# Peptides against a protein of PDB entry 6RGO: the designs that were tried, part 192

Target 1, 392 residues: chain A of PDB entry 6RGO
Amino acid sequence: MALKLLGFNQDATCFSVISSNKGVTIYNCDPFGKCFELEKSTSNDEELDFLVEMLFSTSLIAVVDKTIGASKRKKLKIVNTKRKATICELTFPHEIMDVIMNRKIICVVLKSDQIFVYDISCMKLLRTIDVRGEKLKSTSKFRNSEAVGDIGVRVSLSTDNNSILCYSSYSKSDKENAPLNDIVVFDALKCIQINVLPAVHQSNIVCIACSPDGMLMATASEKGTIIRVFKTIDTENDEPILVNEFRRGSRPSRISEMKFNHDNTLLACVGESDTIHIFALPVTTTEADANEDDTLQQSSHSLSSSINGLQYISKGLANRFGKIIVSKIPTQSQQRHVAYIKIPENAKYRIGFPKDTTNTIHICGEDGNYLVYSIPRNEVGPCTLVKSNTFD

## One batch from the design tools (peptide; made by RFdiffusion4, then SolubleMPNN)

Design b2_p15_3_s3 (from b2_p15_3, 9 letters changed)
Fold by OpenDDE base, seed 3:
Structure b2_p15_3_s3 (fold): chain B 392 residues (1-392), chain A 15 residues (1-15)
Amino acid sequence: as target 1 above (392 residues)
Amino acid sequence: DAVKLIQEAMAEPML
């Protein structure tokens, strides 16, 4: 049967799939089993297409039926899974491209490059973000969106209550084909833009991940060879907002999903390649000012690998050209994965990090495999398979 | 009320 993966929820306790014969199915991860099914509304052999966003392991889901007709693709249903009932329906002016939520906020991304931000608790509209802005409306003949591949506004939302929204935005280049290579950081609760990261890649950003706490974001371009990790907020300290640059591979390959683990120590990526890559993030030890005066002189040679090579182009030139956040970081600073999982070629996989086990990753495939892997801590190498289940 | 039903669903486990 053709399976289509929808993904894991925020804490990897559940995942959702489309089965051609059954419709949308949600599986619980532990104990493994089917916990919800949304039956196919049509008897026709039409290819099922849905967006489903889960709210953790709660009975609340958001559903968009993309299978039939332009009208359904504009409707967001809020469903109670336990009652098998639609609570409410929202209709949008354009096709829904993505839906993301946490316990506070639901964001709806439209084909018009608009993001609608709602308070989930009452479905009150807090903000409409127009990513194209008013100036681009005059010249944009709607790109006949059939031929320009899956290049749209990408979003990621922190899973915490801070509700940090990261989204891709168009560069201010006077070119008719400005790339979606800026990142905007937005406080979704306060409805305030808190940061803008210009030109984080040379091409369109196709994947964004926000950390659970909203303090970090990861980005990948269409090339998918380099992943960049940024702080979401400029610290008062002249610390570089670019924290890490990871090399996924030498060959171009689309990254479909990235996720941080719950303690921001790991970043995983999956896509069109035969390999899930897991990268280690430096633990930002908040030096708690343990002002404990204890004089013990133990000369621990901190290997301060002097990253002296970042010539700060002085603050004065940055104002005129924008903050060139991506200085040419020497290729020497690019870290490789610390762990990996081999997956079947041409199988789409999704990833999730469980909350309680920071060194465990959940994966599921369109091949009908749900797999739990242990991530090695002390060595660079393959992850170890811990649990395997199948679904249909 | 749809608001009440949303809040109930947000508090109710799926299982």
Scores: peptide ipSAE 0.682, ipTM 0.974, DockQ to the pose 0.888
Fold by OpenDDE base, seed 2:
Structure b2_p15_3_s3 (fold): chain B 392 residues (1-392), chain A 15 residues (1-15)
Amino acid sequence: as target 1 above (392 residues)
Amino acid sequence: DAVKLIQEAMAEPML
């Protein structure tokens, strides 16, 4: 049977899959088991395609039927899983490319490079973001949808209530083919642009992850060789703060998903390669807790590998357009993974971090495997398999 | 109606 993975929810308590025979299935991770099924509405041998966004472990899901020939690719259904009922349906002017939500906000990304931001509690439209801006509307030559199938606006949303939305935007260039290599940081509740990170990669951004608290962002380009981590809100001298630059590999390979763990200490990435990579982030000690009691000098020899935070003062080569290009960190100073998982090359995998166990990662594959791994803390090496289940 | 049903679904576990 052909399985297609939709992904984990925000806290990795559930994951969703498309089965060619059953339609959409949601599995609970612990205890492992099927918790919801959306039956296939069509008897046709058409390849099923869906977007399903979960709201944690709640009965609220957002569903888009993307199946070819379905007049439903522009329709967002809000469904109660427990009642098996559609609560409401929204229709958009263009095909829905992505849906992301938290407890406050739902964002709908269209093929038109528009982001519709809603208050989830009442489905009130808060903002329409036009990522192309008004000037690019005139060159409505539909990018021939055949050749560049998967280069669109990418989004990520903080899983907290602050609702920090990060999205890819077009660089200000007079070229008709401006890359999607800027990032905008947006307060989705207040509908205010907080920050703009210009030219964070040389090519289109294809993957973005926001941290759960919205304080960090990870980005990867089409090359997928380098992952950059930035602060979202904080700036240094009005410049973006590059926290880390990670090297996934030397060979180009698309990254399909990245996620932070719940305490912002780890970043995982998965894609077309045989390897899930896990990177360690420096613990940003917030200075605020410096006032409590001096006493317990327990010399935990945490090997603080003094990752000298090379403050890469991006000597931003001001390009001819006054945009700071993030200077490439020398290849020798690029951090490698601290942990990895080997996966089958022919199976797409999705990743999730559970809330309660910051050193555990959940993964699921189109091969029908749901796997739980322990991440090594004190050594660089493979993750240890803790639990495995199969699904169909 | 729909607003109430959304709020109910957001408060209701999937299981």
Scores: peptide ipSAE 0.680, ipTM 0.974, DockQ to the pose 0.892
Fold by OpenDDE base, seed 1:
Structure b2_p15_3_s3 (fold): chain B 392 residues (1-392), chain A 15 residues (1-15)
Amino acid sequence: as target 1 above (392 residues)
Amino acid sequence: DAVKLIQEAMAEPML
């Protein structure tokens, strides 16, 4: 059967899939099994397309029927899975491209490059962000949205209650074709812009991940060769802090998803390549814990030798046009993965980090495999398969 | 009330 992966929930306790024959199915990871099924409302052999955003392991989901011809692509349904009931429905002026949530906020991304921010508890609109709005004052040319395929606004939201929203924005350029290569950091609760990271890549940003606490973000461009990790809130001399630059590969390959683990020590990425890459992040010691025991210093030394934490203060080369461009870290200082998982060629996979096991990763494939891997801590190498299940 | 039903669903396990 053709499966389409929707992804894991925020804590990797569940994942959602579209089955061509069944509709939307949600699986529990442990114990492994079906939790919810949304039956196909139409007998038509149309390829099913849905957005499903889960709220952890709760009965609350957000659903958008994106099936071609369904005329529902502008409708967000809030559904109780246990009751199999729609609680409410919101209708938007444009097609819904993405939905992301935590325990406080729902963000709805439209094809118009608008982000609608809601208080989840009451579905009150807090803010409409128009990512084009700064540009529309200068150029009335609607980019014919037909020719630019998969390039739209990307979003990521912290899974905590701080509700830090990172989104891609258009660089300030007099060029008609300015790329989506800026990042805006936004407090979704207060509805305040916290930070703007200009030109974090040379091309459009296609993937963003926010850390669970909202303190870090990872970005990848259309090239998918370099992943950059930034601080979200903190700045140094009014410049963005680049924490890490990771090299996924030398060959271009799209990154579809990135995830931080729950303690911000690992970043995983997946996409069109035969390899899931896992990168180690430097532990940001908050200055507070520097006072406890000398004895744990010995074991951390062995991995620290390759993590020369060059705080590259990105001295933004102010190009002649006042654009701060994040300076590329020298190719020699680009960190590689610490671990990897080989996946079948052409199989789409999704990734999730469970909360309780910081060195475990959950993956699921459109091949019908749900796999649990152990991540090596002290060596660079393959992850070890711990558990496998199949789904259809 | 949709607000009440949202809050109930946010507190209710999926299983």
Scores: peptide ipSAE 0.687, ipTM 0.974, DockQ to the pose 0.907
Fold by OpenDDE base, seed 5:
Structure b2_p15_3_s3 (fold): chain B 392 residues (1-392), chain A 15 residues (1-15)
Amino acid sequence: as target 1 above (392 residues)
Amino acid sequence: DAVKLIQEAMAEPML
């Protein structure tokens, strides 16, 4: 059967798939099993396409039927899974490209490069962000949306209540063909832009991940060779703080998804390659006042990898043309993965980090495999398979 | 009321 993966929910307790025969199916991860099915609205042997965004393990889902006709692709359904009932339907002026939510906010990304931000509790529109609007002041030519291939606005939302929205934006370069290589950081609750990271890659950004707390953001370009991790809110001398630069590989390969674990210690990436890569992030010891006396000698040999804290003070060489070139970290200082998972070639996989087990990763494939891996703590190497299940 | 039904669904587990 042809399966299409939609992905994990925010805490990797569930994942969703499109089955060519059934429609949308949601699986629970533990105990493993089917928990919801959305039946096909049509008896036709048409290729099914859906967007499904889950709200954790709640009965609330957002659904877009992308299978048939331009009208359905503009409709967002809010569904109660337990009651199998549509609560409400929103219609948009353009095709829905993405939907992302947390307990406070739902964001709807349109093919028009607009982001509609709603208060989920009442479905009230808080803001329409027009990512083209800054560009429309300079270029009267509507690029026919047909010639802009699979490159649109990318978004990620923090899973917490702070509701930090990161989205790709067009560089302010006077070039008619400005890439989507800027990032805007937006407080979705207050509807305020809090940061702008200019030209974080040389090409279009195709993947963004926000940390659960919204304090970190990972970005990848069309090349997918380098992943950059930035602070979202904090700046140094009004410049973006680059925390890490990771090398996924030497060969170009599209990254389809990235995720942080719940404590911001790991970043995973998956895409067109035969390998899921897991990178270690430096533990930001918040100096919380360790006043109190609790003597528990848990000799956890934290391998203090002596990350020589070379504060790469990026002396921004402002070359004569005012381009903030994010200082290329020298190739020798690019960190590699600490762990990996081998996956079948040409199988699309999705990734999720469970909340309660920071050293495990959930993966699922269009091959019908749901797999749980243990991540090695002290050594660079392969992840160990802990549990496997199959789905259809 | 759609608002009430959303709040009920947000509080209700899928299982």
Scores: peptide ipSAE 0.690, ipTM 0.975, DockQ to the pose 0.887

Design b2_p15_3_s4 (from b2_p15_3, 7 letters changed)
Fold by OpenDDE base, seed 2:
Structure b2_p15_3_s4 (fold): chain B 392 residues (1-392), chain A 15 residues (1-15)
Amino acid sequence: as target 1 above (392 residues)
Amino acid sequence: SKIELIQEAMKEPML
């Protein structure tokens, strides 16, 4: 049977898959088992295609049926899994490309490069973001490129209640083929733009991850060789703060997903390569107020990874167009992974970090494997398999 | 209402 992975929920307590015979299935991670199924509405041998976004381990899911005809691909269903009932349906002017949510906000990304932001509690529309803007509407012949990997707007949302939305935007270039290489940081609750990070890559951004708290963002281009991590809100001299630059590999390979762990100490990435990479982030010591004298000598074995100074190369090369180009970290100072997982060739995998165990990662494959790995703390090397389960 | 059903589903476990 062909499996298609949909992904983990926000806290990696559940994951969703499409089974060709069963439809959409949601699995609980611990205890491992099937917790929900959405049956095939049709006996047709058509390839099943769905979007499913979960709200943690709650009975609320958002579903888009992409299998049957262009009309269903424009409909978002809000479903109660426990009742097996549709609560409401929303219809959009264009095909739904992505759906992301937290406890406050649901964002719907359309093929038109529009983002619809809703208050989830009442399904009230808060904002429509038009990423192309009014001026670019005239010249965009809909790329009817049936190319499977269509370059569209990418989004990520913080899993907390602050609801920081990061999305890819078109560079202000007079060229008809402006790349999606800018990032906008948006407060989805207040409906305000917080920050703009211009030209964070040379090519289109294909993957974005927001940290759970919304303070960090990771980006990868279609080349997938370099991952950049930025502060979302904070700026230095009105310039974007580059926290890290990681090298995934030397060969181009698409990154399909990135995730931060719940304490912002790790960033994982997965894609078309045979390897999941895990990177260590520097612990941002929040200057908590130095007032309380409690001398608890917790011997934090500081991993004195010689963070060879990330020189804040605050040399934003203002290019000829007054755009801040993100400083290129020299290839020799680019950080590598601290840990890795080998995955089967040609199997698509998804990743999730559990909330309570910052040094574990959950992965699932279209090969029918659900795997839990332990991440090494003190050594650069392979992750250790802790638990395995199979699904169909 | 639809709003009450959303608020219920947001509090109800999937299992």
Scores: peptide ipSAE 0.666, ipTM 0.972, DockQ to the pose 0.896
Fold by OpenDDE base, seed 1:
Structure b2_p15_3_s4 (fold): chain B 392 residues (1-392), chain A 15 residues (1-15)
Amino acid sequence: as target 1 above (392 residues)
Amino acid sequence: SKIELIQEAMKEPML
């Protein structure tokens, strides 16, 4: 059967899939099994397409029927899975491209490059962000809608209650074709812009991940060769703080998803490559633990010690137009993965990090495999398969 | 109400 992966929920306790014959199915990870199904409303041989965003292990889902020819691509349904009932439906002026949520906020991304921010508890609109409107003051030409390729506004939301929203924005360029290579950091609760990271890549940003606490953000461009990790809120001399630059590979390959683990120690990425890459993040020791004088010489050669090079962003060439080009970290200082998973060629996979096991990763494939891997801590190498299940 | 139904659906667990 043709499966389409929708992804894991925020804590990787469930994942959702589209089955061509059944419609949307939600699986529980442990114990493994089918927990919910949305039946196909139409007998037509149309290729099903859906957005399904889950709220953790709750009965709350957001559903968009994106099926071609469906008049429903502008409609968001909030559904209770236990009741099998629609709680409410919202209609948007444009097609829904993405939906993301946490316990406080739901964000709806439209094909118009608008982000609608709602208080989830009441479905009250808090803000409409117009990502184009900031550009339209300079260039009256609508991008002709025909080149509606894979380039749109990308979003990520912190899974905590702080509700830090990161989104891609158009760089201030006098060029008609400004790339989506800026990042805006937004407090979704207060509806305040916190930070702007200009030109974080040379090309359009296609993947963003926010850390669970909203303090870190990972970005990847269309090239998918370099992943950059920034602080979201903190700045140094009004400049963005680059925490890490990871090298996924030498060949261009699209990254479809990135996720931080729950303690911000790992970043995983998946995409069109035969390899899921897992990178180690430096643990930001908060200054508090510096005072315990305990001389225990336990020579745990944690690979962490060599990473303490605070790579000061050397003052990038402030070109005459005030564009902070994030200086490319020298290719020699680009960190590699600490762990990897090999996946079948051309198989689309999704990733999730469970909350309780920081060294475990959940993956699921359009091949019908749900796999649990253990991540090595003390060595660079392959992850170990711990559990395998199949689904249809 | 819609609010009460949302708050009910937001309870864990789903199962």
Scores: peptide ipSAE 0.610, ipTM 0.952, DockQ to the pose 0.804
Fold by OpenDDE base, seed 3:
Structure b2_p15_3_s4 (fold): chain B 392 residues (1-392), chain A 15 residues (1-15)
Amino acid sequence: as target 1 above (392 residues)
Amino acid sequence: SKIELIQEAMKEPML
């Protein structure tokens, strides 16, 4: 059977798949089992395509049928899975490319590079963000590139109630082919732009992850060789907004998804490679006043010794135009993964971090495998398989 | 209402 992965919910308690025979299926992770099915509306052997976003372990899902006809691809259905009923339907002027949500906000990304921000509780429109802005409306020939993997606006939303929205934006270059290499940080509740990170990569951003608390964000470009982690908010302290630079690999490979764990200590990435990479983030120990006394020389060979190379994150030279240039972290200070999972070649996988177990990762594959791995704490190495289930 | 139906659907758990 052909499976297409839709992904995990925000806390990795459920995942969604498209089965060619059944339609959309939602699985519960623990206890493992099918918890919802949306039957296909068509009897034909047409390739099913859907967007499905689930709100945590609730009965609320957002559904977009992308299978047939330009009209369906513009409709967002809010569905109660327990009642098997559509609560409401929204129609957009353009095709829906992505849908993300938390307990407060739904964001809908259109093929027009617009982001519609809604209050989930009432489906009231709070903001329309036009990422192209007014100047680019005149010259943008609709990229009719039905090219598989077309470069559009990428978004990520914090899973908490702060509702920090990170999205890719066009660089302020006078070139017709400006890359989507800026990041905007946006408070989706207040509808206020918090920050703008210019030129965070040399090429288009293809993947963004926001931390659950919205304090961190991770970005990857089309090259997928380097992942950058940024603070979303400028700290009053002269601390660099670029906190980490990770090297996934030396060869270009697309990253399809990134996720932070719930305590911001780990960042996982998956994509076209045979390997899920897990990176350790430096814990910002708030120096609580460690009182002087206890001399215990416990040789915590903490991996801190390689962090000394980060001292040369010079404050991004505000050029004469007030743009913070992200200083290139020297290639020598690029950290590798601390853990990895090998996955089958050409299998698409999705990742999720469960809330209650910060050292556990959930993964699911288009091969029909749902796998739970334990992440090693103190060693660089493979993750250990803890649980395996199959789905169809 | 639509709002009441959304608030009902937003209750955990799904199961």
Scores: peptide ipSAE 0.605, ipTM 0.951, DockQ to the pose 0.815
Fold by OpenDDE base, seed 4:
Structure b2_p15_3_s4 (fold): chain B 392 residues (1-392), chain A 15 residues (1-15)
Amino acid sequence: as target 1 above (392 residues)
Amino acid sequence: SKIELIQEAMKEPML
């Protein structure tokens, strides 16, 4: 049976798959088992294609049937899984490319490079973002070349209620083929653009991950050799803050998914390579004002380990046209993974971080493996397999 | 209403 992975939910408590014979199946991670099945609408041996976005472990899912007919590819169904019922259907002018949600917002990405932002609680349209229209306003001369293949607007949404939306946008280039190498940070609730990170890569951005709290964003280009992590909201002298630059590898390889863990200490990436890479992020010690009064006098041995966190403020060289070029961190200071998982070659995998265990990662493969790994804390090395299940 | 059904589904576990 051909399996196609749809991915994990926001907290890695569930994952969804397409089975060629059954349709869409959702699995619960713990206890492991099927929790929902959506039967295929047709008896034909056509390759099933769906978008399914889950809302955590709730009975609310968003479904797009992409299998048959251009009309279905424009329809978003909101489904109650427990009732096996469609609550509502939305129809869009163009094919749906992606759907992302949290407890507040659902974002629908169209092939037209439009993002429709809805209040999920009432399915009210809050905003239509026209990424092409913004380009045309900035660059009145350019023909919309149809995005060839997998190049399109990429999105990521914070899993919290702040609902920080990060999306790829077209650079302000006088070139006919401006790349999708800018990032816009958008408050999806207020419908306000918070920040713009110009030219974060030289080529199109193909993967974006927002942190659960929306404070960090990871980006990867078509090359997939370098991952950049930025602050989303904070700026320094109106310039984007590059927190980290990670090297996934020396060879080009597409990154299909990236995720932060729930405490922003780890970033995982997966793609076409035989390796899931896990990177450590510097712990921003927010001084939580521990105002709790408890009096116990134990002796103040001041081990002032001055961890000079070299904030590599990559001063963007403002090129003559006011473009902030994120200065490349020297290749010697590019951090590598702290942990890794080997996966079968050519197997597509998806990743998820559970909320309760910041040092575990869930992965699932089109090979029918659901695997839970422990991430080493004190050493650079392989992750340890903790649990394994199979699905069909 | 459709809104009530959405709000129900958002609170109801999948299991």
Scores: peptide ipSAE 0.669, ipTM 0.972, DockQ to the pose 0.902

